Peptides against a protein of PDB entry 3ZOQ. Designs and how they scored, part 31

Target 1, 223 residues: chain A of PDB entry 3ZOQ
Amino acid sequence: QLLQDSWWNQLKEEFEKPYYQELREMLKREYAEQTIYPDSRDIFNALHYTSYDDVKVVILGQDPYHGPGQAQGLSFSVKPGVKQPPSLKNIFLELQQDIGCSIPNHGSLVSWAKQGVLLLNTVLTVRRGQANSHKGKGWERLTDRIIDVLSERERPVIFILWGRHAQMKKERIDTSKHFIIESTHPSPFSARNGFFGSRPFSRANAYLEKMGEAPIDWCIKDL

## One batch from the design tools (peptide; made by RFdiffusion4, then SolubleMPNN)

Design b1_p12_1_s2 (from b1_p12_1 with S3A M4N D9A)
Fold by OpenDDE base, seed 5:
Structure b1_p12_1_s2 (fold): chain B 223 residues (1-223), chain A 12 residues (1-12)
Amino acid sequence: as target 1 above (223 residues)
Amino acid sequence: DPANDEDTAPFS
C-alpha cells in the first residue's frame, strides 16, 4: 500500500477512483518525459512523517519547490544542504520573533512533521522550473479529501492557513471542532502585510495546551 | 490581493 495504515484507512478509496488513476498515468508520463519534483518516492512524505492520528497542526502550501534538490514532499521544507528559499527564511524569522528559536543552518522541517505538523501541499508534484504546472491534474481532489477527513476527525486539529490559496480551504474545515490560524503568506511579497507578527507558533501551542496536548517544539536544531 | 499571494519566484 502507498501509505501507512492510519492514512490508508482514510484515503484508500481515493486511489481506486478514476481521477487518481488518470493522475497516476499523467505522473508516469511526466516523470518519464520531464524533470519532476519531488522524487517520486517523496511525493507522500507529509503523510509518511505524520500519521492521520498524530496530526496536531496542518500547514498548507501550494505546490513543491521547482528547483533541483529542493522539494522533499513537505510544504515549505527543503532538503538539508539546500539554500533556504525566501518564504522559508521568513518563516524562520517569524519563528525567532515569536518564540525565540534560532535560525537553523538548514531548511528541513522534518522535525515538525515528526511531532504532528502535517506539512501538506495541495498539489504534490511540479515540473522543474514551472510553478503550478501540475495544478488541476487531480492532486487537489486528493488533498481536499485529506483536509476533509481531518475536518471530520473528532480530535481537534489546528490549521495554519498562510495566504489566499490556503485560506480557500476554510470552507472545508469544521470550525466548531478545529482552530484556524490565518495570516498573509510568508512570501517576501506578502510577509510584511500580516505574516510577520502573526505569531502562529505560539498561538498553535497555546491551543494545543488548552486541548491538553503536548505543544510542538518548533525550534529546529542545526545539522 | 498581493498581500495574500504566494511565492512564485524561481527557485533555481
Scores: peptide ipSAE 0.039, ipTM 0.672, DockQ to the pose 0.095
Fold by OpenDDE base, seed 4:
Structure b1_p12_1_s2 (fold): chain B 223 residues (1-223), chain A 12 residues (1-12)
Amino acid sequence: as target 1 above (223 residues)
Amino acid sequence: DPANDEDTAPFS
C-alpha cells in the first residue's frame, strides 16, 4: 500500500478510482520524459510525517517549488542547504514577530510535520521551471478528499488558509467543529496586505490549548 | 488581486 495505515483507511478508495489511475499514468510519463519535483519517493511526505490521527494543524499550499533540489513534499518547506524562498522567509519573519522564534539557518519544516502540522499542497507535483504545470490533472480531487476526511473527523483540526487559493477550500470545512485561521498569502506580493501581523502561530496554539491539546513548538532549531 | 497573489517567484 502507498500510505501508512491511518491515511490508507481514509483514502484507499480514491486510489482505485479512474481519475487517480489516469493521474498515475500521466505522472509515469512526466517523470520519464521531464524533470518533475519533488522526487517521486517524496510526493506523499506530508502524509508520511503526519498521520491522519495525529493531524492538529493543516497549512495549505498550491503546488511544489519548481527549482532544483527545493521541494521535499511539504508545503512551503525546502530541504536543508537550500536557500529560503521569499514566501518562506516571510513565514519566518512572522514567526519571529508572533512568538519570538529565531529565524533558522535552513528552510525545513519537518519539525512542524512531526508535531502534527500537515503541510499539504493541493497539487503534489510540478514540472521543473513551470509553476502549476500539473494543475487540473487529478491531484486536486485527491487533496479535496484529504480535506473532507479531516473535516469529518470528530477530533477538531485547525486550518491555516493563506491566500485566496487556500481560502477557496473553506467551503469543505465544517466550521462548527474545526477552526480556521485566514490571512493574505506570505508571498512578497501580498504579505504586507495582511499576512504580517496575522499571528497564525500563537492563534493556532491558543486553539490547541482550548481543545486540551499540547501546543506546537513552532521554533525551528539550526542545523 | 494583489492581496491574494500566490508565490510566483522564479526558482533555479
Scores: peptide ipSAE 0.038, ipTM 0.670, DockQ to the pose 0.094
Fold by OpenDDE base, seed 2:
Structure b1_p12_1_s2 (fold): chain B 223 residues (1-223), chain A 12 residues (1-12)
Amino acid sequence: as target 1 above (223 residues)
Amino acid sequence: DPANDEDTAPFS
């Protein structure tokens, strides 16, 4: 099976649907004819690192980084040794101001994922050098379902929605059970319009503590 | 576009 059991139980029916079959065929062509990121084995890393039951926080991104060696199947995250992209640098600046974490010497957010932070892009693949090249090809339907099954979960989830694209998913979230943290996007184009000072990390931990759950250790160790 | 809150910055 494609996913670990907890996610497979929630999503297995999607993979049999025509839209995903068509997406899969498209991806086969794309990976054969183009340079596609991330590596095909890393497409579902967000779901691999964070089980359905272990999700505490969701951070939504749009699509993967489209430069060589960057994307690792986690929203905003880059592989160790890769220069931190501008939005990620701003995320770490906010992290430092919010809860005092040092800025790490790498951009891997795997430590967050392992603690229950689902780092989900709405589109899970991209052509090299072509942002949003796989938009509207079927990923959004699957990732909408991911949001839906989390929304339907009894145990509360915290959704961190940076920017308009992520915030469009708010209508799918049952706010009677789940918590939303919204701000502008960490992009240099928007960060000063509300992202900086939004303190999403301390706010998320405050919700977790209210639920009686362990907070996230957002601080990232150097490698 | 400074009004765009999407992450469209170069990642190289």
Scores: peptide ipSAE 0.038, ipTM 0.678, DockQ to the pose 0.110
Fold by OpenDDE base, seed 3:
Structure b1_p12_1_s2 (fold): chain B 223 residues (1-223), chain A 12 residues (1-12)
Amino acid sequence: as target 1 above (223 residues)
Amino acid sequence: DPANDEDTAPFS
């Protein structure tokens, strides 16, 4: 099956729906005719690393990085050996100021994913050099369903919503059960307008502790 | 502006 059991039980009906079959056929053409990121085997890495039951925190991104070798199927994350994009550099600057972590020598956030941080883009593929090229093609319906099934979960989730695109999903989140951390986007265009000093990492861990759950070790070791 | 809420900066 396409996904591990916990996610498959939540999402299997989506993969049978016409919209997803149409998306799948589009992607087959795109991967055959264009350079598409990430690698097709990495599209669902966020769900592979973080099971439905293990999700503690969600960080929403827009769509994958569109440069060679960058995207690895996790929002904001880049493969080891890849130069850190500006938004990711700002994330690490805030991480350092918030909880004292050193700036890692790589940009992989896999260690967060393995601890229950779902690094989800709303759109899961992109053409090389063409940001948002797969916007409005069906991914948003699937990722909305991912947000919905997490919102319906009894065990609380922390949603970190950077920027207006992510914050538009707030209406889908049951705030009677779940926690939301909002700020401006870490992009150089917006980080100084509220992202810096927002302390999302310590705030997320404070919620986890109140819930009686283990905090996230946000600090990333060098490779 | 919408651009302020998107990661439109260079990725390399």
Scores: peptide ipSAE 0.040, ipTM 0.683, DockQ to the pose 0.116; fails the geometry check

Design b1_p12_1_s3 (from b1_p12_1 with S3A M4N)
Fold by OpenDDE base, seed 4:
Structure b1_p12_1_s3 (fold): chain B 223 residues (1-223), chain A 12 residues (1-12)
Amino acid sequence: as target 1 above (223 residues)
Amino acid sequence: DPANDEDTDPFS
């Protein structure tokens, strides 16, 4: 099976549906004929690092970074040794101002994922140098289902929704049970319009404390 | 709305 048991129990029906079969066939062609990111083994890393039952926080991205060696199957995250992209730099600036964390010397958010932060892109693959090239090919239906099954979960989740694309998913979230943190996107084009000063990290931990759960250690150690 | 723009590489 593609996923660990907790996610497989929630999503196994999706993988048998025609839309995913068509997506899979498309991806086979794309990976054979084009340079596609991330590595095919890393596509579901967000679900590998964070089980369905262990999700505490969700951070939504659009699609993977499209440059060499960047994408690692986690939204906003880059592999160690890769220059931090502008949006990620702004995320770390807000992290520093919000809760006093030092700026790490790398861009890997794996430590968040291991603590229950689901770093989910709505589209899980991309062609090299072609942002949104796999938009509308079937990933959105699967990732919508991921949001749906989390919304249906009894244990509450915190959804961090940066920018309009992520915020459009709010309609799929039961806000009577789950918590939402919204702001503008961390992109240099939008960060000054509301992302900076939004304090998503301390706010997320405040919700976790109210639920009697352990807070996230958002500070990232140097490598 | 520029306030909701996603990450973009201007050199791509």
Scores: peptide ipSAE 0.035, ipTM 0.669, DockQ to the pose 0.098
Fold by OpenDDE base, seed 5:
Structure b1_p12_1_s3 (fold): chain B 223 residues (1-223), chain A 12 residues (1-12)
Amino acid sequence: as target 1 above (223 residues)
Amino acid sequence: DPANDEDTDPFS
């Protein structure tokens, strides 16, 4: 099966729907005819690293990095050895300011994912050098469903919504049950307008502790 | 305002 059991139980019906079959056929053509990121085996890494039941925090991104070797199938994350993109650098700056973590020598957020931080992009693929090239092709319907099934989950989730695009998903989140942390995007274009000083990491951990859950170790070790 | 119209990361 495409996903591990906990997600498969939530999403298996989506993969049988016409929209996803059309998306799949589109992706087959795209991966054959274009350079598409991430690697096809990495598309669902967010769901691979963080099971449905293990999700504690969700961080929404838009679509994958469109440069060579960057996209890791996790929002904002880049493979080890890849130069940290500007938004990610700002994330680490806020992390340092918020809770005192050192800036890691790599950009992999896999350690967050393994602790229950779902690093989900709303669009899971992109053409090389063409941001948003796969927008409106079907991914949003699947990822909306991911948000929906998390919203429907009894155990509370913390949604970190950086920027307008992510915040558009707020309407799908049951705020009577789940917590939302909002700020401007970590992009250099918006970070100074509210992202810096927003302290999403300590705030997320405060919610987790209030719920009686283990906090996230947000600090990333060097490789 | 937590939202910004200039949120787009040119590298993503």
Scores: peptide ipSAE 0.030, ipTM 0.683, DockQ to the pose 0.094
Fold by OpenDDE base, seed 2:
Structure b1_p12_1_s3 (fold): chain B 223 residues (1-223), chain A 12 residues (1-12)
Amino acid sequence: as target 1 above (223 residues)
Amino acid sequence: DPANDEDTDPFS
């Protein structure tokens, strides 16, 4: 099956729907005719690293990095050995100011994912050098469903919504059960307008502790 | 222009 059991039980019906079949056929053509990121085996890495039941925090991105070797199927994350993109550098700057973590020598956020941080993009594929090239092709419907089933979950989730695109998903989140942390996007274009100083990491851990859950170790070790 | 979108990463 495409996903681990916990997610499959929540999402299996989506994969049978016409929209996803059309998306799948589109992706087959795209991967055959274009350079598409991430690797097709990495598309669902966010769901592979973080089970439905283990989700503690969700960080929403838009679509994958579109440069060679960058995207690894996790929002904002890049493979080890890849230069940190500007938004990710700003994330680490805020992490340092928020909770005192050192800036890692790589950009992999897999350690967060393994602790229950769902690093979800709303669109899960992109053409090389063409940001948002797979926007409106069906991914958003699936990822909306991911947000929906998390919102419906009894155990609370913390949603970190950076920027307007992510914040548009707020209407899908039951705020009677779940927590939302909002700020401007970490992009160099917007980070100084509210992202810096927003302290999303300490705030997320404060909610987790209030819920009686283990906090996230946000600090990332060098490789 | 996506390059001028304040919430867009220039690498994404």
Scores: peptide ipSAE 0.033, ipTM 0.697, DockQ to the pose 0.163
Fold by OpenDDE base, seed 1:
Structure b1_p12_1_s3 (fold): chain B 223 residues (1-223), chain A 12 residues (1-12)
Amino acid sequence: as target 1 above (223 residues)
Amino acid sequence: DPANDEDTDPFS
């Protein structure tokens, strides 16, 4: 099966639907004829690293980085050895100011994913050098379903919604049960308008502790 | 001005 059991139980019916079959066929052509990111085996890394039952926090991104070697199937994350993109640099600046973590010498957020931070992009693939090239091709329907099944989960989730694109998903989240952290996007174009000083990491951990759950170790070790 | 904010990473 495509996904581990906990996600498969929630999403298996989506993969049988016509929209996903069409998406799959499109992706087969794209990966054969174009340079597509991330690697096809990494598309669902967010779901591979963080099971449905283990999700504590969700951080929504838009679509993957479109440069060589960058995307690793996790929102905002880049493979080790890759220069940190501007938004990620700002995320680490806020992390440092929020809870005192050092700025890591790499951009991999895998350690967050392994602790229950679902690093989900709304679109899971992109053509090299062409941002949003796979927008509107079917991914959004699947990722909306991911948000829906998390919203329906009995155990509460924390949704971190940076920027307007992510915040548009708030209507799909049962805010009577789940906690929302909203601010402007970490992009250099918007970070100074509310992202900096928003302290999403300490706020998330405070909520986790209130729920009786282990907080996230947001600090990332150097490699 | 929130209307002028770009809530995307141009490198992603």
Scores: peptide ipSAE 0.031, ipTM 0.680, DockQ to the pose 0.099

Design b1_p12_1_s4 (from b1_p12_1 with M4N E6L D9A)
Fold by OpenDDE base, seed 2:
Structure b1_p12_1_s4 (fold): chain B 223 residues (1-223), chain A 12 residues (1-12)
Amino acid sequence: as target 1 above (223 residues)
Amino acid sequence: DPSNDLDTAPFS
C-alpha cells in the first residue's frame, strides 16, 4: 500500500536516502530467505491507519511480535484470534482499572489506530523467533524522523512512553507543545514497578479534552 | 509479494 499523502509529505525525503535504500534491499533479502514479520504488506500499518494530521496519541513499541500470525504492523497489537501476549494483557488490565473498559476477547488495537492513536514500533520488522533481529538496520532512523515531524507539528500530540526504550525518544519531543505520559513497561517484568496505576488512557483523554479535541474511545469491543 | 509494502509505500 502507498503511504497516505500526509505522511508522504513528511517522509518522502527519507525514502530517497541511502540508509533507507540499504534497509529496503536488506529487507527484500530477509523476506526472501527467512520468515519475517509482519507480512510485508503490513509493515507500515501504523501509518496506513493513522495519517500524519490525524495523530492524536503516539504509543511507542520496540519491534514486532516474532511469533506466527501475531504481528499486525501496530505496536502491541495482535491479529484477531491470536492469544494476547503478556504485555498486551497487562495493557488491558490497566485499561480496565483506569477507565473501566472490559477486557476484549482479542488483541487487535486497530480501533485505537483508526481514532488517531499511532501505534508505532521503532523497528518495523523482525525475524521469526528472533527478537530485535532487525535492530540497527535503519528502521530507527526512519521512525526517529516520524517522531521528529510529529514533534514539529503545530497541533499537539500526546506521547505515551512505556519503558526505557521508548523514553529514550523523549529528547526528540518538544515538550513545550506536546505532552508526555511515562511509566514502566507493561511487560510482566516491569508492570508492577509503575505501569499499573499509571492511568495513561484517562490521562491522554484529559489532555485531548484540554485541547478541545474528541477523546479516544479506548474500550475495545469483542469480536 | 514479500516486498509489497516496501515497493509501494512511497506515495505516487
Scores: peptide ipSAE 0.027, ipTM 0.682, DockQ to the pose 0.032
Fold by OpenDDE base, seed 3:
Structure b1_p12_1_s4 (fold): chain B 223 residues (1-223), chain A 12 residues (1-12)
Amino acid sequence: as target 1 above (223 residues)
Amino acid sequence: DPSNDLDTAPFS
């Protein structure tokens, strides 16, 4: 099966629906005729690294990086050896100011994913050099369902919503059970308007501790 | 490619 058991139990019906069948057929054509990111084996990496039951924190992105070798199926994350994009650099600057972590020499956030940070883009594929090229093709319906099944989970989740795009998903989240951390986006265009100083990492860990759960080790070791 | 998420995603 495509996904591990815990996610499969939540999402298996989606993969049989017409919208996803149509999306899949479109993507097969796209991957055959265009350069599409990430690699087709990495599309669902966020769900592969972080099981449904293990999700502690969700960080929403829009769509994958559209440059060569960048996207690895995790929001904001880039493969080792890839120059850190501006938004990711700002994320690490805030991480340093928030909880004292050093700036890593790479941009891979896999260590977060393995600890229960679901690094989810709302759109999971993109054409090379064409941001948002796969917007409105069906991914948003699947990722909305991912948010929905997490919202329905009894065990609380922390949603980190940077920028207006991510914050539009707030209406799908049961705030009587789950926690939301909101700020402007880490992009250079918006980071100085509220992202810097928002301290999302320490705030997330504070919620986890109140829940009696282990905090995230947000600090990333050099490779 | 059995590791291809597009190829392995079931549908009917």
Scores: peptide ipSAE 0.027, ipTM 0.686, DockQ to the pose 0.030
Fold by OpenDDE base, seed 4:
Structure b1_p12_1_s4 (fold): chain B 223 residues (1-223), chain A 12 residues (1-12)
Amino acid sequence: as target 1 above (223 residues)
Amino acid sequence: DPSNDLDTAPFS
């Protein structure tokens, strides 16, 4: 099986469906003929680092970074040694203003993932230099199912939805049971219109504490 | 973690 048991029990039926078989066939061709990100071993890193049962917070992205060495299968995250992209820089600026964390010397969010922050893109692959090139090819159906099974989970989840694309998923979330944190996207294009000052990190921890759960240590140590 | 997520996922 592809995934750890807790996710496999939730998603195994999806991988047997025709849409995913067609997606996989497309991806096999794409990876063979073009440069595709992330590395094929890293596509499901969000699910590898954060089990279904361990999810506390979900942060939705659109699709992976499309530059060399950037994407590591986690939304907004970049591999150590990679220059921090503008949106990620703004995320760290808000983190600093929200809860006083220092800005790390790298862009890896793996420490969040290991604590139960599911860093999920709605589309999990991309062609080099071609944003949204794998949009509408089947990933959205799988990632919608990921959102659905989390919404159906008895233990509450906190969904952080930056920007309109992520916020469109709100209709799939049972807000009588789960919590939503919304703002504009951290992109320089939109961050000044609501992302800065939205304090998503302290708000997420406030919800976790109300649920009787341990808060996330959002501060990231230098490497 | 699987060595290759594409190859590990079920495929007909």
Scores: peptide ipSAE 0.026, ipTM 0.682, DockQ to the pose 0.031
Fold by OpenDDE base, seed 5:
Structure b1_p12_1_s4 (fold): chain B 223 residues (1-223), chain A 12 residues (1-12)
Amino acid sequence: as target 1 above (223 residues)
Amino acid sequence: DPSNDLDTAPFS
């Protein structure tokens, strides 16, 4: 699928660069020879659901879930009918404590994406059962560019950076224009060390209100 | 062919 015009205008030069052509050739081999997630048509779902101009909030993840049927091209999100991963469960627990949302009976964050929450992984593909298997293959250069063009945007963005991996991207963000919300990762290994109680959802909406923008409806309805 | 379905901008 082709990218929306707003993203194409920002990223078209990247797709012409050798690194991306090499990445693409690698991906062709990977998808042909191994089981790769997400589905090849879902790789850019984050950009499909949230245009460049419509981005209000960015939530950075690392790479896609590597189990069957899980990844849908959105950070932390899983397809309906898929058991909620531990980190996602903790996200919903914080959501409930922060702004009173009920825990949804599914793990799809598409409703966030449609409201302007860019659910971006830094690496957009993974081999089945092999976390970080596509790290260092070129995705990071593209996703760094995505962060860069958002940082360069005049209209402010809120970046929610959970954990060290996401927080490494702070240096690319112009904090004179954009807002950063940081905490430990929602993973069970780190959530109790700062993620719980961080209230990223109400804080994000508070920033949006200050900017005169509509807040995000973070509450997710059951299917 | 999964390579033909890659959502990676222009295929050709």
Scores: peptide ipSAE 0.027, ipTM 0.682, DockQ to the pose 0.033; fails the geometry check

Design b1_p12_2_s1 (from b1_p12_2, 7 letters changed)
Fold by OpenDDE base, seed 1:
Structure b1_p12_2_s1 (fold): chain B 223 residues (1-223), chain A 12 residues (1-12)
Amino acid sequence: as target 1 above (223 residues)
Amino acid sequence: MEEPLLTSADLP
């Protein structure tokens, strides 16, 4: 089985659809002929680390990092030992200013994922050195369905939507039931226009507490 | 359980 039961129950019908079969065939060819990130076994890491029922927070990214050894199947996250990309550095700067966390000596967000933070990219693969090379190939339809089934979930979710790309997904979210935290993207090109000072981490925890749920421990320990 | 739809074993 491709996914754990809670996600499989929500998504199994998608995998039988023609669009996904076409995507799968494309990916088989791409992984055979090109260098594709992340590793094929890591594509669904966001869903592996955070079950459908355990999702508390969603952080949407666009597509994986396209450099060697970077992507680990989680939005914004990089494998330990990898230099923190600029957007991730800014995320940690905001984290420090928001709730006082130290800047970690690595870029892995796995600890967030294990606490119920779904670190979802809208496109789940990329060709080496070619940002957005797998845009429009079918991933967006699957990840839209992921957003849809979370929106339909009875237990509320917090969606953190950084930048316009993520914010375009707001129309798919039942805002009468779910909470939205919006700001500009953490990218150096946009962070000063609203990301810094947006305090998404404390705001998310405030909603969780209001819901009677345990807050996220956003602080990341050194490795 | 259904077979995985994308694994390293599925690659040529």
Scores: peptide ipSAE 0.016, ipTM 0.555, DockQ to the pose 0.026
Fold by OpenDDE base, seed 2:
Structure b1_p12_2_s1 (fold): chain B 223 residues (1-223), chain A 12 residues (1-12)
Amino acid sequence: as target 1 above (223 residues)
Amino acid sequence: MEEPLLTSADLP
């Protein structure tokens, strides 16, 4: 079984579909012939750390970091000991300004994932040094289904959509049940156009509190 | 460690 039970019950049919079979065969070739990130065992880390039922917040990314040792199978997250990428640095700057958290000495967002923050990329693999190299190969269909089954869930979800790519998924989200927090992307190219000052962390917690749920502890401890 | 590389999302 590829996924834990709560996600498997929602997604098992996808893995039997031709598109995923083709994706899988492509990935087998890619991992054999190229350097692919993340490690194949880490591809579904977002779903491993955050069960379907435990999802409180979704943060959508595009595709994994394509440098050595960076990708952790979680959107925006990097393994401990890895220098924080520019977008992640900006995320922590906003976190500090929003709710007063210190900037951590590492870039692992696993603590968020364990609290119900689904750190989902729309594409789950990438070739070394080739951003978006696995775009259009089948991942988007699976990750669209992930969004769909969350949208269909009775218990509300908060979707944090940074940038145009993530915001393209709004049409899949039932806003009668779920909440959306939007801004420009944390990238240095866009952060000053709306990401900074958007206060996504406090806003997410405000929604959680309104729903009678425990807020996320967004502050990340040093390692 | 080499400098972090930008993802496609980091690029305009």
Scores: peptide ipSAE 0.024, ipTM 0.637, DockQ to the pose 0.880
Fold by OpenDDE base, seed 3:
Structure b1_p12_2_s1 (fold): chain B 223 residues (1-223), chain A 12 residues (1-12)
Amino acid sequence: as target 1 above (223 residues)
Amino acid sequence: MEEPLLTSADLP
């Protein structure tokens, strides 16, 4: 099966729907005719690293990095050896100011994913050099369902919503059960308007502690 | 106000 059991039980019906079959056929053509990121085996890495039951925190991105070797199927994350993009650099600056972590020598957020941070983009593929090229092709319907099934879960989730694109998903989240952390986007164009000083990492851990759960170790070790 | 666009080298 495509996903591990906990996510498969939540999403198996989506993969049988016409919209996803059409998306799949589109992707087969795209991967055959174009350079598409991430690698097809990495598309669902966010769900591979973080099971449905293990999700503690969700960080929403838009779509994958569209440069060579960057995207690894996790929002904001880049493969080791890849230069940190501007937004990721700002994320690490806020991490340092918020909880004192050192800035890592790489941009991989896999350690967060393994601890229950779902690093989900709303669109999971992109053409090389063409931002948003796969917008409106069906991914948003699947990722909306991912948000929905998490919202329906009784065990609370913390949603970190940076920028308006992510914040548009707030209407799908049951705020009677789940926690929302909102700020401007970490992009250089918006970070100084509210992202810096928003302290999302300590705030997330404070919620986890209130829930009686282990906090996230947000500090990333050098490679 | 519309959210500012991201750089081409970053997220779109």
Scores: peptide ipSAE 0.031, ipTM 0.683, DockQ to the pose 0.079; fails the geometry check
Fold by OpenDDE base, seed 5:
Structure b1_p12_2_s1 (fold): chain B 223 residues (1-223), chain A 12 residues (1-12)
Amino acid sequence: as target 1 above (223 residues)
Amino acid sequence: MEEPLLTSADLP
């Protein structure tokens, strides 16, 4: 099966639907005819690293980085050895200011994912050098379903929604059960307008502790 | 900060 059991139980019906079959056929053509990121084996890394039941925090991104070797199937994350993109640098600056973590020498957020931070993009593939090239092709319907099944989960989730695109998903989140942390996007164009000083990491951990859950170790070790 | 490293989400 495509996904681990916990996610498969939640999403298996989606993969049988016409929209996903059309998406899959599109992707087959795209990967054959274009350079597509991430690697096809990495498309669902967010779900691979963080099971449905283990999700504590969700961080929504838009679509993958579109440069060579960057995207690894996790929102905002880049493979080790890849230069940290500007938004990611700002995330680490806020992390340092918020809870005192050092800035890591790499951009991989896998350690967050392994602790229950679902690093989900709403669109999971992109053409090289063409941001949003796979927007409106079916991914959003699947990722909306991911948000929906998390919203329906009894165990609370923290949704971190940076920027307007992510915040458009608020209507899908049951705020009677789940907690939302909102700010401007970490992009250099918006970070100074509310992202910096928003302290999403300490706020998330404070909520986790209040719920009797283990906090996230947000600090990332050097490689 | 290099523009080529920006995603659509990074742009205004």
Scores: peptide ipSAE 0.023, ipTM 0.638, DockQ to the pose 0.538

